# Ledger of designs, part 192: peptides against a protein of PDB entry 5Z08

Target 1, 168 residues: chain A of PDB entry 5Z08
Amino acid sequence: RQKDEWAKKTSSLMKQLDWFIGEHLGAMLAAEELGGPVVGELMEIDPDDLSAGFNAHGKLKKATSQPDLDRRQRRIDDIWGPQDEQGQAHKRKRGADEALAASAEMRDLIEQLMNKLVEAGGDNSATYVEIPRESAAARFLVRSKVAMFHPNDARRLRLVDFGRDLDD
Target 2, 222 residues: chain B of PDB entry 5Z08
Amino acid sequence: GLPRLIDAIEEASKIPAKRRQTPIKPTIEKLTTHLYTHGASPDSLLRLADLLTLRNHLDQASLAAITRNLYPSSTVSDEVVLRFIGALGHGQLKPTLALQALFLRWLVMVYHLLENPGVLGQVYGVLFDLLDTAAIRPQLCHLLALVTRRKHVRPFRIQAILTLSRQTGGDPNLTGLLRVFKNYYPEIIVGDATKGRASAFKHPDPQWRQHLDEIQQRRSEA

## One batch from the design tools (peptide; made by RFdiffusion4, then SolubleMPNN)

Design b2_p20_5_s3 (from b2_p20_5, 9 letters changed)
Fold by OpenDDE base, seed 4:
Structure b2_p20_5_s3 (fold): chain B 168 residues (1-168), chain C 222 residues (1-222), chain A 20 residues (1-20)
Amino acid sequence: as target 1 above (168 residues)
Amino acid sequence: as target 2 above (222 residues)
Amino acid sequence: SLADTLRQLIEEIQENIAKL
């Protein structure tokens, strides 16, 4: 009885996690990968500097005087926003595709991390997932204190074992 | 002497630890003690660079211990530098990122002993393209801060640092590197992200520096 | 925050898994 309740609750939480990744996180992770804002962190870099970019001569492009909020929003809007209609449909589609890809990457990464934690049977050395790159997904998991890089190998990521850390 | 110790370690490196007849640890300790006392000649440095950078059966602790005691008694050749640079990045045959970070730290600490500092400038692109790797970024930024010249400060690299700085939440090492870039292009706006303590790229180990200086002084007196 | 939400979800999942 209790095990069935825990299993049901776990399943429910997994669905919530999947929803959270798909509906809220994926687009933001995709934006981060595309050089948008860091998910969950206030960027200390002036968005104006970032949006203006640099020309081929290393000169700052004239910052269009649009407020800081507008430029992060413009890159998001350039990725996601309704600017030029035809270019927007392609940008929106590309943006949606990138969001889906980022969501899938995050889902897969979390799944791998969870599976490795279970398979390790408490051996912390066996809990590491090899990641192909330091993705926005991986970084976000670390910032969230959900995962940790191996101290000697940043290609190895492990899930924080909240179940054990509560029993210590 | 040092060559014989290297010979023994080279032979041991070909054999998995479980199949070694004798523990290598005592030989590693003798090597590191010798390196600490006398430093490594150019020839020994090359051999040690191969041991450190090529895939072998040496354990990470031993490799790290050698790297931490890798005092040059003389200059550092281009060949030695290129071995370490060639060991950077991602790949199944590459050393661990932790070891790569130690290599970069070593290159920073011995930069003044390079026979040709320009060699690092030639591989600048290779180094720069690794900035996305968090594990090596602090040391990599420090090395790049030493190596960067006007020819390396290109618009695409400026943009890449800015982008990566965003992605990292304003890594102080990237901000430090961007300040170096600003020395060549004052028009680079290092925004309020510079309110973050940009890394001053201080010497990573003052004690190691002092000991290196002592080893180098013995050479000048000989 | 998003990070807190993610952490909470994963923590709760792990807690429930540990009870299985």
Scores: peptide ipSAE 0.373, ipTM 0.373, DockQ to the pose 0.262
Fold by OpenDDE base, seed 5:
Structure b2_p20_5_s3 (fold): chain B 168 residues (1-168), chain C 222 residues (1-222), chain A 20 residues (1-20)
Amino acid sequence: as target 1 above (168 residues)
Amino acid sequence: as target 2 above (222 residues)
Amino acid sequence: SLADTLRQLIEEIQENIAKL
């Protein structure tokens, strides 16, 4: 009974995590990868804001106040997309594709980190995931105090074991 | 004036070279001559940053020529900076690595004219992650050397530089950046990891600097 | 904050996994 309840709760929390990554983090991580603000150091970036770009203070310019970004995007759309209602759709699609890619990277990284923690059976040396690059996702996990780099190897990332740290 | 030249180049940039009614080279030469003589206003800089960083039909030689003559007549806005930062990295839609190296060199040379130097600190992670890209590493390390503050010097970044330095056989630019890190954390051992000389990060182009100063002085007198 | 939310979710997941 209790195990089933914990399993259900875990599944619910994983769904919430997936939602949180997809709906909130993905766009912001994509913005960071595109030279936007660092996730968590600046205010929440709406996915629509990825298309709006950043003002001279690193603050999101409201899409309405960036006539120059609209000019820039129109130029991209004029060069690479049809001129019509499809150009705005292509802008939105590209922003959505980058957000989706960032979301997928974050999900995959968290999954790998969690799997390694479980597989290690308490051996801290075995809990490290090798990361190909310091991604926005990896940086955000470290800033969030959810993950830590190996002290001697910045390509190795581990999940913080909250289960152990609570029992000590 | 400069805005009309930019307009003409913007329109030409939308059209493949083979389909243009008029050659763009004479207009590029007029633009670069104007930039060399007068510099670019903040508004013109933003427009030129868009031309340089967005995928268009301009040839690489023209883009490089514009970048080499991109003298600010005033300050450089965060928006202009972020356009160049957003153009960095790998991808089919990104500018060539050669052009990215010119952008980074430009940012180094105009660093003292940034309206908010802190903007580069906000994108520090993005810049740092590109250190593995050999083609832009020299200019990137120089820019990071200017931008680095105590808050950026983290254990994982120290280890990343040390690892990359070992992998590159002790790139002097990485050693130079690690020396900057050591200013904030004296316990960092630079010598054991990198038998190489550290870069001194000297100004990339003294003549360009002098000419920039002349352009900036003319504005203060007007 | 986003960081706090992420941490809380992962912490709660780990706590529940540890009880399994």
Scores: peptide ipSAE 0.379, ipTM 0.385, DockQ to the pose 0.266
Fold by OpenDDE base, seed 2:
Structure b2_p20_5_s3 (fold): chain B 168 residues (1-168), chain C 222 residues (1-222), chain A 20 residues (1-20)
Amino acid sequence: as target 1 above (168 residues)
Amino acid sequence: as target 2 above (222 residues)
Amino acid sequence: SLADTLRQLIEEIQENIAKL
């Protein structure tokens, strides 16, 4: 009975995590990968906001910004591609694709980290996942204090074991 | 030879200084003399990187002395680089910030000997996120100036440096790094907060460079 | 914050897994 309740609760929490990644975190991680704001330093970024592009301040282009900010943002837009309607549709599609990709990367990374922690059976040396690159996802996990890099290898990431670190 | 000296230091590093039968200082002096004369092979560099970056019972003066004499006789592997990068930042298991600054200075001085300079580009964000740590910022900015490529120059990083530059009153090293970014994106407006003198990122130690070149030359003749 | 929410979710998941 208790195991079934814990299994159901775990399943519910995993669904909440998947929803949280898909609905909120993915777009913001994609924004960070695209050179937008660092996740957690700015307000929630709507996927529609990804299409508008970010100024040099990591803020959304609002049409009513001061002329100097608009000129600065136009230069950034000129670097990142055409502002025509086709360019906007391509930017929206690209923004959606990048949000989906970032969500998938975060899900896969968390899953790998959790699996390694379970498989390690308490061996800290076996808990590390090798990351091919430092992604926005990996950085966010570390900033969130959910994951840590290996003390001697920045390509190796492990999940923080909240169950053990509270008893020491 | 060098391997036997490293063996003796590795064994001594496992034991607190008060419990050692013999002082380690004479062995450290022999090691540093050997390193100064002959440099370190790739295998010896890895073992020394572990001694420098892993928590052990070696004193800070000994660790600093080894780091100051850490001349590669050959190339520097990705594994050695990653040991030093992993040793950076805040944490109870991390080396002191003073020692981390020496590691970053070392990486700057041996950058041209890296087997794969791209390894530093893969951990670019780890390095970049440490820019707020004032004690290592000068050497970190210098290393980032060497490592930075177009792919690393992102709007969020530009903004992060601009924000940190305002908060620090225009640190010359941050201004120097922004100038490197501006080489890839000329449209980067270095705001009024960055009106300060930019660092030129000159070689940290010309004498060390000359001695490294002499050690490297002996390898090419052998 | 987003970071706090993520941490809380992962912590609760780990706690429930450890009880299984």
Scores: peptide ipSAE 0.376, ipTM 0.381, DockQ to the pose 0.268
Fold by OpenDDE base, seed 3:
Structure b2_p20_5_s3 (fold): chain B 168 residues (1-168), chain C 222 residues (1-222), chain A 20 residues (1-20)
Amino acid sequence: as target 1 above (168 residues)
Amino acid sequence: as target 2 above (222 residues)
Amino acid sequence: SLADTLRQLIEEIQENIAKL
């Protein structure tokens, strides 16, 4: 009975995680992979602040009212903005495809990390997943303090074991 | 042979210089001589990439010497590439920025030997985000110039380069990269952003290239 | 924050998995 309740709760939480990844995180991860704002640092970007541009540290520069910057930004937006409804649809579709890909990558990575943690049976050396690239997904997990890179190899990622680290 | 030299260096790399029984310099010199003469096989490249990118007790001069002589005798695997990419950026466990610049230079010089050039395209974001790091920017811009495809040219990256170019007073390498972007989007205005001359991204070392070609030719004849 | 939400979800998942 309790195991079934835990299994149901786990399944529910996994669905919530999947939803969270798909509906909220995927698009932002895709934006980061595409070199957009770093997930979690730029959520407070007022759409009006997007016009201000990013500094070298990814921080919003205060909108310095320099009219020339605004003209250039508008011109870039005009050049790269969807020209027609079909262009908008294609950009939206591509954005959706990238968001789906980022969502899938995050899901797969979390699954691998969780599986390795379970399989390791307490051996921290066996908990590492080898990642083919430092993805936005991997970086976000580390920034979120959910995962950690191997101290000597940034290609190896492990899940933080919240179940064990709370008892120490 | 090369594997035995690598073995000796790997073992020495685990030990602080002051605690080594034998000086490592003669072994490094033998290694670099061997690499210059014969190049490195894919397996040897991987081992050397680990020696270069992972934190160990090798001195910076030795690491730089190995990197300068890191001639592939064959192709360069994705795994080797990813070792060097993973070594980029800031961190206590990462190689020095000077060594990272050498790695990026190496990747530029061996780009045509990559088994899968697409691997660099997959990590394009990671590379692009490092453009603010002045110490590696010249080589990074050159590598990005080789790697950039239409899929990578996005409005935010254009804006980021333009912004960084203004902040740097018009770094020629950033202007060069922006010209590469302009090949995909002709409407990009380069001139207004940069009063400076764009880098042409010429081969960093023509002599190194020639020597690499000689090493590669010997393999094709064998 | 998104990071906090993700961490909380993963933590809760791990806690429930550990109870299985």
Scores: peptide ipSAE 0.379, ipTM 0.374, DockQ to the pose 0.271

Design b2_p20_5_s4 (from b2_p20_5, 9 letters changed)
Fold by OpenDDE base, seed 4:
Structure b2_p20_5_s4 (fold): chain B 168 residues (1-168), chain C 222 residues (1-222), chain A 20 residues (1-20)
Amino acid sequence: as target 1 above (168 residues)
Amino acid sequence: as target 2 above (222 residues)
Amino acid sequence: SLEDTLRRLIEEILELIAKA
């Protein structure tokens, strides 16, 4: 009975987490990855402002001059920019695909972090997940105080063990 | 002259204070007086930077006194800058955090005299990664405010400042730096954590600036 | 906030895992 209740509660929370990631975080994570606002109320990036880029003095450029910034911005503009009805549909689809990808990345990262925490058996050194890049997902976990980077290696991320860190 | 004073201090710096035959304090006072009146040439600056940044037997008060009087008579080379940057952070071989704060303050005050201001932009990551060090954060934020360009303002760094700002209860210096970032990315919402007063990054010492200007003016007349 | 919600969810899950 208690194990079943635990399993049900865990399953319920996992579903809530999946829903939260899919419905609320995915699009925002995708926007951040594309050079949009940081997830949450920390950055309101006008896609138009992003598209224009900024000069060396921090002023909005009239034209995106840097190819890589231009590519991200074009990608943002391709996802978020005003387009005609057909362009809007393709843009919505691309935006949805990027949101799904970002959601999947976040889910996978959380899963890896949880698995490592469980496997480590209390060894903090074994709790680190190697991340290929600092993603919007990784940053959001850190901002949420759920995860932390290794002090000496920003490619290593672990869950914050709230139970132990309070006793030390 | 200044080179001879530096020679004497360099030799004394190799010897523990208890084993010195002569007190170094009078020589330090002569050095600081000379620096105050004439400033330091590029060559002298490099030698003094080594004395200030390398582990030696000089006392902290002497090192601080030299740093406070480290007026460039000319330009500041990349090599001098890199000595001070290399001295930043934690480590047994590094200067004290108090002295590091003075170095950062000095770099702020002489920023306009750098031969290549871009050198600081090249080591931007090193500087930025030290923002968690509370003892040097005020001066570090000020220096970063001067150094920051569009290329340095990345989502990662924006987030790092925001996170650190929350952790520090809204350090005004971090908020000030974030405002500088916002100049490059107007869309940066300085979130609730930054509702505090931002530092305006005013010149740390107007009197020091005025005296520096006087020393620099003598060079232009020569 | 979104961060608080995520933290809460993960903390609750971790608490359950720790009790298992």
Scores: peptide ipSAE 0.365, ipTM 0.396, DockQ to the pose 0.177
Fold by OpenDDE base, seed 1:
Structure b2_p20_5_s4 (fold): chain B 168 residues (1-168), chain C 222 residues (1-222), chain A 20 residues (1-20)
Amino acid sequence: as target 1 above (168 residues)
Amino acid sequence: as target 2 above (222 residues)
Amino acid sequence: SLEDTLRRLIEEILELIAKA
């Protein structure tokens, strides 16, 4: 009985986490990755706004015609060029795809971090996940005080062991 | 009949090979032929399990030959299962790891004939703690894949498999077992270990299965 | 905050894993 209740509760929390990542974080993480605002500064990012791209200050670029668009912005603009009806559908799809990709990255990263924590058996040196880049997902986890970077290596991220660190 | 053959082997097993008046090999051959043709009754299985698991003077080739022909004619009792489980692990009084692997393979092949499949679930911890023993790991993972239920999938066991998987460089049998665990707990992150080939835990001997089915069918017709 | 929500969810999951 207690084990089944534990399993149900764990499954429920995992579903809540997945929902939270997919419905709330994904679009914001994608926006931050695209040079938009930091996660939490803009709570409602319309996928259509992701299409407009962001300036160097994290603000939505208005469709201004100026040529010196950074390679990242060109990619955004190529994704988000003038929309005929087919172009709009493709843009909305691309914005949704970026949000899905960001959600998947966050889920995978949390998953790896939890696995390493469990695998380390209390050895903090073995809890680090190697990250290929400092992503919006990684930054958000650190800001949330859920994860921390290795003091000497920003490519190594570990989950904070709240069970041990709260009792110390 | 089979009981008389077992009697002769039991008596011979008490005596070192050098002190036997008669060679045991012809009697072992008669036993294995009988087992292949008719299978073993529950009573005969228990006696044979004792011969296979208890320290005696039988040679390893004879023990292996009996194990390879250990076709149940009916069901397999909890007592028989527990004899084989008790024989697992390290120790001077235990059978060789090679013979233990044959016992585990046998348990996999006769799993559907167990009177109480739950008996293996009761000894799940004993089986699980032997996963570090490389010589029996393939068959042990296969047996655990059959036995595992939600109640057995515990955080410490998940962690133990993950740790052992890393230590072994991603043993495909451990990856296969972890996939079974993931069926009960989808949240189990089978990390890059899933990029490894997992064992599909196919029947270890299709010919043995077919012959077992033939022996079992003859009983239903009698 | 979003950060607090994420932290809470992860903490609760880890606590359940540790108690199991």
Scores: peptide ipSAE 0.365, ipTM 0.398, DockQ to the pose 0.191
Fold by OpenDDE base, seed 3:
Structure b2_p20_5_s4 (fold): chain B 168 residues (1-168), chain C 222 residues (1-222), chain A 20 residues (1-20)
Amino acid sequence: as target 1 above (168 residues)
Amino acid sequence: as target 2 above (222 residues)
Amino acid sequence: SLEDTLRRLIEEILELIAKA
C-alpha cells in the first residue's frame, strides 16, 4: 500500500515535471537559446503567440550528434529564415523542434543530475555532471537554485542537495 | 534608384556566375557607389541583409563590398539585426566566418542607429556562445562590450570567459570583455592569465563613422 | 515563479526518492 502510494505520487510528480518542462519551460528555454528573453523574464511575447507558433506536435527526431553550434544556428535560421509560407511552416516546425529539443535537453540534464546525486552516495565530487555547453536548461537550473556549477569548472554541474545543505 | 539595383542583384544572385549572361560586377559597383552616396533605407537594408546572409550565388568579394558600404540612411530595424545574427556560426548554409566578422563589425559601427538596442541584449546568449570561434571573437567581444548589461553578467558567463581566456592564452578581446563585466561586479578577479593588454574596443573605422554621420545628417535636414 | 515551481517539483521528487 505505501509503496503503491509512493509510486503513484512519484509518477504524478514526474508527469507534472514532464508537463511543466514540455508545455511551459521548453518553449521559453528554446526562446532563450535562440536569443530570446531569459526564461521567466516578462516576455512581452504574448504566451498565446508563442504557444500558437509552437504547437507542440512535432515528433522529436532523434538528436543526431550535430555540433552544439549547428543547433543554435539552425534555431536562428528557423526564426529568421525566408518568411514565405514554406518558410513559416519550416519556422514553426523548427521552433517546435527546438522547443522539443530544449525540453529533451532539460529532461535529460535533470535525469543525469538526479542519477549522479544518487550514485555518488554522498561524495560531492562524484555528483557533477559534465555538460557539453552552458545551455538555457543548465542556466535555468542554476537560476532556480536547483543546480550549481563547479566553482572552478563551468562545464561541471551538480544538483543542490537540499537535504545536506540545510544541515550545514 | 537603389531598389532597381537591388532587384538586378537579387535576380543575378539566383544564377551561378558561369551561367550569368551579364557580369554582375558593374551592378555591384553601382550599388556600392549609391550606398556610399545616399545610404540605404530600412527597406533596402532588409533586402540587402537577405542578400548578404542567405545562401546565393554572389561571390565573397561582392558580398564584402556591399557590407563595407552598408551605410544606413536612417535607423536599423530589429529584423535587419536579426538577419545578421542569424547568419553567425558554423554551417554549410552560413556565410563564411570572414563575412560574419564583417557583419559583427557592421553591427558595432551602427549600434547607435538600432531602433531597439535591446534586441542584441535578447540574443546575448547566442552571441556569447560564439566566443570560442576565434575568427569572429574580436568583433564579437566588441559587440558584447556594447551590449552587456548587469543582467548579462552571470557567474557562469564570468567563469566561461575566464576559462576561455586561460585556454586562449589571454586573448586581449576576452580580457576587454572581462573588464566590462568587472564594471558591474568589481569582485571579478581578472586573474594572472590576463597578462595581456585588454582591448580598448575603439571604433573599428573612424572614416566609416564620419561618412555615416554625414549620411545621417542629410536625413535630419530633409 | 517558474523557477520556484521547478525547484518545488524537483525537491518533492528528490524527497520521495530519498524516502524510498
Scores: peptide ipSAE 0.353, ipTM 0.385, DockQ to the pose 0.211
Fold by OpenDDE base, seed 5:
Structure b2_p20_5_s4 (fold): chain B 168 residues (1-168), chain C 222 residues (1-222), chain A 20 residues (1-20)
Amino acid sequence: as target 1 above (168 residues)
Amino acid sequence: as target 2 above (222 residues)
Amino acid sequence: SLEDTLRRLIEEILELIAKA
């Protein structure tokens, strides 16, 4: 009975985490990865805002017309902007794909971090996950005080050991 | 000359590598050789800053090679500085974090050649807000250590760096920056938040500095 | 905050894993 209740509770929390990542974080993480605002600065990011793109300061193109930023953004758009009418649909699809990719990256990273913590058996040196890049996901975990980078290696990330680090 | 090399690279940068008629690598090598020998004029620096900071089809190795050889023959304008600052941070539209680290390193190494050193102080907030980006943090802290004045050391920034220091397990670069802050506010306790060593922010490349000095000297004699 | 929510969820999961 207790093991079954534990399993159900764990499953419920995992579902809540997955939902939270998918429904709340995914678009914001994608926006950050696209050069938008840091996660949490804009609570409501429309997928259409992702398609509109961000200026070099992470603001929506419509807002602050700084002439130099506008010139740079125009050049980026000239190089990478869709040339054809199909380009807007491709931009929207890309925004949705980026949100899904960001959500998947966050889920995978959390899973790896949890697995390493369990496998390490209390050896802090063994709890580090190697990350290929510093992602919005990794940064968000650190800002959330859930994870820490290795002091000497920004490619190594570990979960905060809430049990030991609170008692020390 | 340098302008023609930049023209060729600018045109090539608009085209994916697979669609180029000629390999760009030989032209990049000519450019980097020229830059190493003669440096870049203010006008050439601006054009190169655009090539480095704007998203284009140049490969990362080429961009890194240009950045490593980006010796100013003269001063560095505010416009050039702002191009590099505007390229910092996370985002698919921005250069890679590895390249951004090279830009910050470059800004550190050319800081004494800025036409207006105050320009970096004006964008201090933008730089400071990037401290959470681990890949650029070492160079960013070094740049901030040069730029920081009393007006920038505010309670909210002190608290922010202390918090970030805890979250990073005591990054020595953050501790180094806190020591700079302590010069303006002696009451700042450096160490309670971090058992870590502080960075001394030494010149990142003495050989690059020496070569820069040689290029700068040749201009003063002409 | 979003950060607090994520932290809470992960902490609760880790606590359950540690008790198992």
Scores: peptide ipSAE 0.360, ipTM 0.401, DockQ to the pose 0.207

